# Designs tried in a protein design run: peptides against a protein of PDB entry 4Y8H. Part 25

Target 1, 196 residues: chain A of PDB entry 4Y8H
Amino acid sequence: TSIMAVTFKDGVILGADSRTTTGAYIANRVTDKLTRVHDKIWCCRSGSAADTQAIADIVQYHLELYTSQYGTPSTETAASVFKELCYENKDNLTAGIIVAGYDDKNKGEVYTIPLGGSVHKLPYAIAGSGSTFIYGYCDKNFRENMSKEETVDFIKHSLSQAIKWDGSSGGVIRMVVLTAAGVERLIFYPDEYEQL

## One batch from the design tools (peptide; made by RFdiffusion4, then SolubleMPNN)

Design b1_p12_6_s3 (from b1_p12_6, 8 letters changed)
Fold by OpenDDE base, seed 2:
Structure b1_p12_6_s3 (fold): chain B 196 residues (1-196), chain A 12 residues (1-12)
Amino acid sequence: as target 1 above (196 residues)
Amino acid sequence: VKLEKSSSKLRL
């Protein structure tokens, strides 16, 4: 897996490859690793497909309950729920999660939750087996307050490089854009991003 | 919430 989330001028963008594997076999080429837990709070999933799906389902339910009682949760609240689940179950889970969300008060926010269940708030985060290949690239090319288009290009180039080197990453690049205007899904195919 | 370890070999 290669996943990332990037804050920008108008919100946040999540990005992911789409490969799922079982051993050396590619089980699914078009997996959706970008999962909605609230209207404008999403996550990127890495690790066990089953574990991360279970966690996301629980978080989604918790945030729905929260909304009914207190109104729209913050991205920080969502990250806290993810953290609790990952930390409490750290001995039995293989999950790397990036939480990203947008609200009018806090704008775009990114929280990374690596193995072990720690939480880190960052301007951008990368994770998954492919992320090891792009730390240098991302550090060199990331800028705060980019435009939507600049951020899409940054994510596309970053994930393209990760996929190039990581055998566990591939397929399409999916993105979710979260802004005041709403939610937008993007998809980019190998014929496009392999040429970068 | 306590989760059981998945026996699934599917990895992202």
Scores: peptide ipSAE 0.451, ipTM 0.813, DockQ to the pose 0.964; fails the geometry check
Fold by OpenDDE base, seed 5:
Structure b1_p12_6_s3 (fold): chain B 196 residues (1-196), chain A 12 residues (1-12)
Amino acid sequence: as target 1 above (196 residues)
Amino acid sequence: VKLEKSSSKLRL
């Protein structure tokens, strides 16, 4: 897996490859690793497919209950729910999660939750087996307050490089854009991103 | 909430 989330001028963009593996075999070429837990709060999933889906389902349920009682949760609240689940079950889970969301007060926010269940708020985050290949590239090319187009380009180039080197990453590049205007899904195919 | 370890071999 290669996943990332990037804050920008108008919100946040999540990005992911689409490969799922079982050992040395590709099980699914077009997996959706970008999962909705609330209208404008999403996550990127890496590690066990089953574990990360179970966690996301529980978080979604908790945020629905929260909304009914208190109104729309913050991205920080969502990250806290993810953290509790990952930390309490750290010995039994293989899950690396990036939480990203938008609200009018806090704008775009990113929280990374690696193995062990720690939580880190960052302007951008990368994770998954492919992330090791792009730490240098991302550090050099990330800028705060980029445009939507600049951010899409940054994510596309970053994930393209990760896919080139990581055998566990591939397929299409999916993105989710979260802004005041709403939610937008993007998809980029190998014929486009392999040329970068 | 406690979760049981998954027996799934599918990896992202």
Scores: peptide ipSAE 0.453, ipTM 0.817, DockQ to the pose 0.964; fails the geometry check
Fold by OpenDDE base, seed 3:
Structure b1_p12_6_s3 (fold): chain B 196 residues (1-196), chain A 12 residues (1-12)
Amino acid sequence: as target 1 above (196 residues)
Amino acid sequence: VKLEKSSSKLRL
């Protein structure tokens, strides 16, 4: 897996490859690793497909309950729920999660939750087996307050490089853009990003 | 909430 989330001037963009494996075999080439837990709060998933789906389902339920009682949750609140689940179950889970969301008060926010259930708020985050190949690239090329187009290009180039080197990553690049204007899903195919 | 360990071989 290669996943990332990047804050920019108008909000946040999540990105992911789409490969799922079972042992040495590719099980699914077009998996959706970008999962909605609230209208403008999403996550990137890495690790066990079942574990991360279960976590995301529980978080979604909690955020729905929260909304009914208190109104729209913050991205920080969502990250806290993810953290609790990942930390409490750290001995039985293989899950790496990036939580990203947008609201009018806090704008775009990113929280990374690696194995073990720690939480880290960052301007951008990368995770998954492919992320190891692009730490240097991302650090060099990330800028705060990029445009939407600049951010899409940054994510596309980053994930393209990760996929190039990581045999566990591949397929399409999916993105989710979260802004005041709404939610937008993007998809980029190998013929496009392999040329970068 | 406690989750049961997954028996799934599917990895992301």
Scores: peptide ipSAE 0.453, ipTM 0.818, DockQ to the pose 0.954; fails the geometry check
Fold by OpenDDE base, seed 4:
Structure b1_p12_6_s3 (fold): chain B 196 residues (1-196), chain A 12 residues (1-12)
Amino acid sequence: as target 1 above (196 residues)
Amino acid sequence: VKLEKSSSKLRL
């Protein structure tokens, strides 16, 4: 897996490859690793497909309950729920999660939750087996307050590079854009991103 | 909340 989330001028963009594997076999070429837990709070999933799906389902439920009682949860609240689940179940789960969300007060926020259940708030985060190959590229090319277009290009180039090197990453690049205007899903195919 | 260990072999 290669996943990332990037804060930008108008919000946050999540990005992911779409490969699922079982051993050396590519089990699914078009997996959706970008999962909604609230209207404008999403996550990127890495690790066990089943474990991360179970966690995301529980978080979604908790955020629905929260909303009914207190109104729209913050991205930080969502990250806290993820953190608690990942930490409490670390012996039985293999999950690496990036939580990203937008609200009018906090704008775009990114929280990374690696194995073990720690939580780190960052301007951008990368994770998954492919992320190792793009730390240098991302550090050199990330800028705060990029435009939407600049951020899409940054994520597209970053994930393209990760996919080139990581055998566990591939397929399409999916993105989710979270802004005041709403939610937008993007998809980019190999013929487009492999030439970058 | 305690979750059971997954038997799934699918990895992201």
Scores: peptide ipSAE 0.455, ipTM 0.825, DockQ to the pose 0.955; fails the geometry check

Design b1_p12_6_s4 (from b1_p12_6, 8 letters changed)
Fold by OpenDDE base, seed 2:
Structure b1_p12_6_s4 (fold): chain B 196 residues (1-196), chain A 12 residues (1-12)
Amino acid sequence: as target 1 above (196 residues)
Amino acid sequence: VKLKKSSSKLRL
């Protein structure tokens, strides 16, 4: 897996490859690793497909319950729920999660939750087996307050490089854009990003 | 909430 989330001028963008593997076999080429837990709070999933789906389902339920009682949760609240689940189950889970969300008060926010269930708020985050190949690239090319287009290009180039080197990453690049205007899904195919 | 370890070999 290669996943990332990037804050920008108008919100946040999540990005992911779409490969799922079982050992050396590619089980699914078009997996959606970008999972909605609230209207404008999403996560990127890495690790066990089943474990990360179970966590996301529980978080979604908690955020629905929260909304009914207190109104729209913050991205920080969502990250806290993910953290609790990942930390409490750290011995039995293989999950790397990036939480990203948008609200009018806090704008775009990114929280990374690596193995072990720690939480880190960052301007951008990368994770998954492919992320190891792009730390240097991302650090060199990331800028705060980019435009939507600049951020899409940054994610596309970053994930393209990760996919190039990581045999566990591939397929399409999916993105989710979270802004005041709403939610937008993007998809980019190999013929486009392999030439970057 | 305690989660059971998945026996699934599917990895993202």
Scores: peptide ipSAE 0.473, ipTM 0.826, DockQ to the pose 0.962; fails the geometry check
Fold by OpenDDE base, seed 5:
Structure b1_p12_6_s4 (fold): chain B 196 residues (1-196), chain A 12 residues (1-12)
Amino acid sequence: as target 1 above (196 residues)
Amino acid sequence: VKLKKSSSKLRL
């Protein structure tokens, strides 16, 4: 897996490859690793497919319950629910999660939750087996307050490089854009990103 | 909430 989330001028963009593996075999070429937990709060999933889906389902339920009682949760609240689940179950889970969301007060926010269930708020985050190959590229090319187009380009180039080197990453590049205007899904195919 | 370890071999 290669996943990332990037804050920008108008919100946040999540990005992911689409490969799922079982040992040396590709089980699915077009997996959706970008999962909705609330209208403008999403996550990127890496590690166990089953573990990360179970966590996301529980978080979604908790945020629905929260909304009914208190109104729309913050991205920080969502990250706290993910943290609790990942930390309490750290010995039994293989999950690396990036939480990203938008609200009018806090704008775009990113929280990374690696193995062990720690939480880190960052301007951008990368994770998964492919992330190792792009730390240097991302550090050099990330800028705060980019445009939507600049941010899409940054994510596309970053994930393209990760896919080139990581045998566990591939397929399509999916993105989710979260802004005041709403939610937008993007998809980029191998013919588009392999030439980068 | 306690989760049981998945027996799934599928990896993201």
Scores: peptide ipSAE 0.472, ipTM 0.824, DockQ to the pose 0.964; fails the geometry check
Fold by OpenDDE base, seed 4:
Structure b1_p12_6_s4 (fold): chain B 196 residues (1-196), chain A 12 residues (1-12)
Amino acid sequence: as target 1 above (196 residues)
Amino acid sequence: VKLKKSSSKLRL
């Protein structure tokens, strides 16, 4: 897996490859690793497909309950719920999660939750097996307050490079854009991103 | 909430 989330001028963009593997076999070429847990709070999933799905389903339920009682949860609240689940179940789960969300007060926020259930708030985060190959590229090319277009290009180039090197990453690049205007899903195919 | 270990071998 190669996943990332990037804060930008108008919000946050999540990005992911779409490969699922079982050993050396590519089990699914078009997996959706970008999962909604609230209207403008999403996560990127890495690790066990089943474990990360179960966690995301529980978080979604908790955020629905929260919304009914207190109104729209913050991205930090969502990250805290993910943290608790990942930490309490660390012996039984293999999950690497990036939480990203937008609200009018905090704008775009990114929280990374690696194995073990720690939480780190960052301007951008990368994770998964492919992320190792793009730390240098991302650090060099990330800028705060990019445009939407600049951020899409940054994610597209970053994930393209990760996919080139990581055998566990591939397929399409999916993105989710979270802004005041709403939610937008993007998809980029190999014929486009392999040329980068 | 305690989750059971997944038997799934699918990885992301």
Scores: peptide ipSAE 0.475, ipTM 0.833, DockQ to the pose 0.956; fails the geometry check
Fold by OpenDDE base, seed 3:
Structure b1_p12_6_s4 (fold): chain B 196 residues (1-196), chain A 12 residues (1-12)
Amino acid sequence: as target 1 above (196 residues)
Amino acid sequence: VKLKKSSSKLRL
């Protein structure tokens, strides 16, 4: 897996590859690793497909319950729910999660939750096996307050490089854009990003 | 919430 989330001037963009494996075999080429837990709060998933789906389903339920009682949760609240689940189950789960969300008060926010259930708020985050190949690239090329287009290009180039080196990553690049204007899903195919 | 360890071999 290669996943990332990037804050920008108008909100946040999540990005992911689409490969799922079972041992040495590619089980699914077009997996959706970008999962909605609230209208403008999403996550990137890495690790066990079943574990990360179960976590996301529970978080979604908790955020629905929260919304019914208190109104729209913050991205920080969502990250806290993910943290609790990941930390309490750290001995039985293989999950790496990036939580990203947009609200009018806090704008775009990113929280990374690696194995063990720690939480780190960052301007951008990368995770998954492919992320190891792009730390240097991302650190050099990330800028705060990029445009939507600049941020899409940054994610596309970053994930393209990760996929190029990581045998566990591949397929399409999916993105989710979260802004005041709403939610937008993007998809980029190998013919587009392999040439970058 | 306690989650049961997944028996799934599917990895992201």
Scores: peptide ipSAE 0.468, ipTM 0.827, DockQ to the pose 0.946; fails the geometry check

## One batch from the design tools (peptide; made by RFdiffusion4, then SolubleMPNN)

Design b2_p13_1_s1 (from b2_p13_1, 7 letters changed)
Fold by OpenDDE base, seed 1:
Structure b2_p13_1_s1 (fold): chain B 196 residues (1-196), chain A 13 residues (1-13)
Amino acid sequence: as target 1 above (196 residues)
Amino acid sequence: VKLEKSDSPLRYG
């Protein structure tokens, strides 16, 4: 898996490859690893498909309940719920999650929750087995307050490189753009991103 | 909330 989330001028963009594996086999070429937990709070999932799905489902439920009682939760609140679940169950879970969200007060925010259940707020985060190959590229090329287009290109190039070298990553590149204007889903196919 | 350990072979690498 290769996943990332990047804050930018107008919000945040999540990105992911789409490969699911079982052992040495590719089980699904077009998996959606970008999961909605609230209108403008999403997550990237790596690790156990079942574990991360269970966590995301619980978080979504909690945020729905929260909304009904208190109004729209912050991204930090969502990250806190993820953190509690991941930390409390760290001995029974294989989950690496990036939480990203947008609201008018805090703008785009990214929280990474690696294995173990710690939480780290960052201007951008990368995770999954493919992330190992792109730490250098991302550090060199990330800039704060990029445009939407610059950020899409940054993520596309980053994930393209990760996919190139990581056998556990591949398929399409999915993105979710979270801004004041709403939510936008993007998809890029190998014929496009392999040329980069 | 406590979660049971999954035996699912499916992974997001």
Scores: peptide ipSAE 0.268, ipTM 0.808, DockQ to the pose 0.949
Fold by OpenDDE base, seed 3:
Structure b2_p13_1_s1 (fold): chain B 196 residues (1-196), chain A 13 residues (1-13)
Amino acid sequence: as target 1 above (196 residues)
Amino acid sequence: VKLEKSDSPLRYG
């Protein structure tokens, strides 16, 4: 898996490859690893497919309940719910999650939650087995307050490089753009990103 | 909330 989320001028963009594996087999080539937990709060999932789905479902429920009682939750609140679930179940779960969201007060925010259940707020985050190949590239090329187009290109190039070297990553590149204007889904196919 | 350990062989990366 290769996943990332990047804050930019107008919000945040999540990105992911689409490969699911089981042992030596590719089980699914077009998996959606970008999961909605609230209108403008999403996550990237790595690790166990079942574990991360269970966590995301519980978080979504909690945020729905929260909204009914208190109004729209912050991205930080969502990250805290993910953290509690991951930490409390760290011995029984394999989950690496990036939480990203947008609201008018905090704008785009990114929180990464690795296996141990710690939380790290960052301008951008990368995770999954493919991330090991692109730390240097991302550090060199990331800039704060990029445009939407610049950020899409940054993510596309980053994930393309990760997929190139990581056998556990592949398929399409999916993105979700979260801004004041709403939610936008993007998809890029191998014929495009392999040429980068 | 406690979750049961998954026996699913499917992995995301």
Scores: peptide ipSAE 0.266, ipTM 0.809, DockQ to the pose 0.938
Fold by OpenDDE base, seed 4:
Structure b2_p13_1_s1 (fold): chain B 196 residues (1-196), chain A 13 residues (1-13)
Amino acid sequence: as target 1 above (196 residues)
Amino acid sequence: VKLEKSDSPLRYG
């Protein structure tokens, strides 16, 4: 898996490859690893498919309940819920989660929750087995307050490189853009990103 | 909330 989330001037963009594996075999080449937990709070999932799905489902329910009682949760609140679940169940889970969200007060925010259940707020985050190959590229090329187009290109190039080297990553590149204007889903196919 | 360990072999690598 290669996943990332990047804050930019207008919000945040999540990105992911789409490969699911079982052992050495590709089980699904068009998986959706970008999961909604609230209107403008989403997550990227890596690790156990079942574990991350269970966590995301619980978080989604929790945030719905939260909204009913207190209004729209912040991205930080969502990250806290993820953190509690991942930390309290760290012995039974294999889950790497990137939480990203947008609200008018805080704008785009990114929280990464690696194995163990720690939480880290960052301008951008990368995770999954493919992330190892792109730390250098991302560090060199990331800039704060990029445009939407610049950010899409940054993510596309980054994930393309990760996919190139990571056998556990591949398929399509999915993105979710979260801004004041709403939610936008993007998809890019190998014929495009392999040429980068 | 406690979660049971999954036996699913499917991985998001």
Scores: peptide ipSAE 0.287, ipTM 0.824, DockQ to the pose 0.949; fails the geometry check
Fold by OpenDDE base, seed 2:
Structure b2_p13_1_s1 (fold): chain B 196 residues (1-196), chain A 13 residues (1-13)
Amino acid sequence: as target 1 above (196 residues)
Amino acid sequence: VKLEKSDSPLRYG
């Protein structure tokens, strides 16, 4: 898996490859690893498909309950719920999650939650087996307050490089853009990103 | 919330 989330001028963009594996075999080529937990709060999932789905379902339910009582939750609140679940179950779960969201007060935010259940707020985050190949590239090319187009290109190039080297990554590149204007889903196919 | 260990072999690597 290769996943990432990047804050930019107008919000945040999540990106992911679409390969699901079982051992050395590809089980699904077009998986959706970008999961909605609230209108403008989404996550990228890596690790056990079942574990991360269970966690995301619980978080979504919790945020729905939160909304009914207190109004729209912040991205930080969502990240806290993810953190609690991952930390309390760290011995039984294999889950690496990036949480990203947008609201008018805080704008775009990114929180990464690695296997241990720690939480880190960052301008951008990368994770999954493919991320090991692109730390250097991302560090060199990331800039704060990029445009939407610049950010899409940055994510596309980053994930393309990860997919090149990581046998556990591949398929299509999916993105979700979160801004004041709403939610937008993007998809890029191998014929495009393999040429980068 | 306590979650049970999954036996699913499917992974997002």
Scores: peptide ipSAE 0.273, ipTM 0.812, DockQ to the pose 0.938

Design b2_p13_1_s2 (from b2_p13_1, 6 letters changed)
Fold by OpenDDE base, seed 1:
Structure b2_p13_1_s2 (fold): chain B 196 residues (1-196), chain A 13 residues (1-13)
Amino acid sequence: as target 1 above (196 residues)
Amino acid sequence: VKLEKSTSPLSYG
């Protein structure tokens, strides 16, 4: 898996490859690893498919309850719920989560929750087995307050490189753009990103 | 909330 989330001028963009594996075999080429937990709060999932799905479902439920009682939750609140679940179940879970969201007060925010259930707020985050190949590239090329187009290109190039080197990553590149204007889903196919 | 250990072979590696 290769996943990332990047804050930018107008909000945040999540990106992911789409490969699911079972051992050395590709089980699904077009998996959606970008999961909605609230209108403008999403997550990237790595690790156990079942574990991360269960976690995301529980978070979504909690945020729905929160919304009914208190209104729209912050991204930090969502990250806190993820953290609680991941930390309290760290002995039984294989989950790496990136939480990203947008709201008018805090704008785009990214929280990474690696194995163990710690939480880290960052301007951008990368995770998954493919991330090991692109730390250098991302550090060199990330800039704060990029445009939407610059950020899409940054994510596309980053994930393309990750996919190139990581056998557990591949398929399409999915993105979710979260801004004041709404939610936008993007998809890029190998014929495009392999040429980068 | 406590979750049981997953035995699913599917992974987002």
Scores: peptide ipSAE 0.213, ipTM 0.784, DockQ to the pose 0.939; fails the geometry check
Fold by OpenDDE base, seed 5:
Structure b2_p13_1_s2 (fold): chain B 196 residues (1-196), chain A 13 residues (1-13)
Amino acid sequence: as target 1 above (196 residues)
Amino acid sequence: VKLEKSTSPLSYG
């Protein structure tokens, strides 16, 4: 898996490859690892497909309850719920999650929750087995307050490089753009990103 | 909330 989330001028963009594996075999080429937990709060999932899905489902439910009582939760609140679940179940679950969201007060925010259930707020985050190949590229090329287009290109190039080297990553590149204007889903196919 | 350990062979590596 190769996943990332990047804050930019107008919000945040999540990105992911779409490969699911069973050992050395590709089980699914078009998996959606970008999961909605609230209108403008999403997550990237790595690790066990079942574990991360279970966590995301619980968080989604929790945030729905929260909304009914208190109004729209912050991205930080969502990250806290993820953290508690991951930490409480760290001995039983294999989950690496990046939480990203947008609201008018805080703009785009990114929280990474690696195995063990720690939480780290960052201007951008990368995770999954493919992330090991792109730390250098991302550090060199990330800039604060990029445009939407610049950020899409940054994510596309980053994930393309990760996929190139990581056998557990591949398929399509999915993105979710979260801004004041709403939610936008993007998809890029190998014919495009392999040429970068 | 406590979750059971997954036995699913599928992973997002």
Scores: peptide ipSAE 0.223, ipTM 0.794, DockQ to the pose 0.931; fails the geometry check
Fold by OpenDDE base, seed 3:
Structure b2_p13_1_s2 (fold): chain B 196 residues (1-196), chain A 13 residues (1-13)
Amino acid sequence: as target 1 above (196 residues)
Amino acid sequence: VKLEKSTSPLSYG
């Protein structure tokens, strides 16, 4: 898996490859690892498909309850719920989560939750087995307050490089753009990103 | 919330 989330001038973009494996086999080539937990709060999932799905389902439920009582939750609140679930179940879970969201007050925010259930707020985050290959690239090329187009290109190039080197990553590149204007889903196919 | 350990072989590696 190769996943990432990047803050930019107008919000945040999440990105992911789409490969699911079972042992040495590719089980699904077009998996959606970008999961909605609230209107403008999403997550990237790595690790156990079942574990991360269960966590995301519980978070979504909690945020729905939160909304009914207190109004729209912040991205930080969502990250806290993820953190608690991952930490409380750290001995039984294989889950790496990136939480990203947009609101008018805080703009785009990114929180990474690695194995063990710690939480780290960052301007951008990368995770999954493919992330190992692109730490250097991302550090060199990331800039604060990029445009939407620059950020899409940054993510596309980053994940393309990760996929080239990581046998556990592949398929399509999916993105979710979160801004004041709403939610937008993007998809890029191998014939496009392999040329980069 | 406590979750049961996953028995699924599917992985987002």
Scores: peptide ipSAE 0.202, ipTM 0.770, DockQ to the pose 0.920; fails the geometry check
Fold by OpenDDE base, seed 2:
Structure b2_p13_1_s2 (fold): chain B 196 residues (1-196), chain A 13 residues (1-13)
Amino acid sequence: as target 1 above (196 residues)
Amino acid sequence: VKLEKSTSPLSYG
């Protein structure tokens, strides 16, 4: 898996490859690893497909309940719920999650939750087995307050490089853009990103 | 909330 989330001028963009594996075999070529937990709060999932889905389902439920009682939750609140679940179950879970969201007060925010259940707020985050190959590239090319187009290109190039070297990553590149204007889903195919 | 360990072989590597 290769996943990332990047804050930019107008919000945040999540990105992911789409390969699911079982051992050495590719089980699914077009998996959606970008999961909605609230209108403008989403997550990237790595690790066990079942574990991360269960966590995301629980978080979505909690955020729905929160909304009914208190109004729209912050991205930080969502990250806190993810953290609690991952930390409390760290011995039984294989889950690496990036939480990203947008609201008018805090704009785009990114929280990474690696194995063990720690939480780290960052301007951008990368995770999954493919992330090992792109730390250098991302550090060199990331900039604060990029445009939407610049951020899409940054994510596309980053994930393309990760996929190139990581056998557990591949398929299409999916993105979710979260801004004041709403939610937008993007998809990029191998014929496009392999040429980068 | 306590979760049971997954036995699914599917992985987002």
Scores: peptide ipSAE 0.214, ipTM 0.791, DockQ to the pose 0.932; fails the geometry check

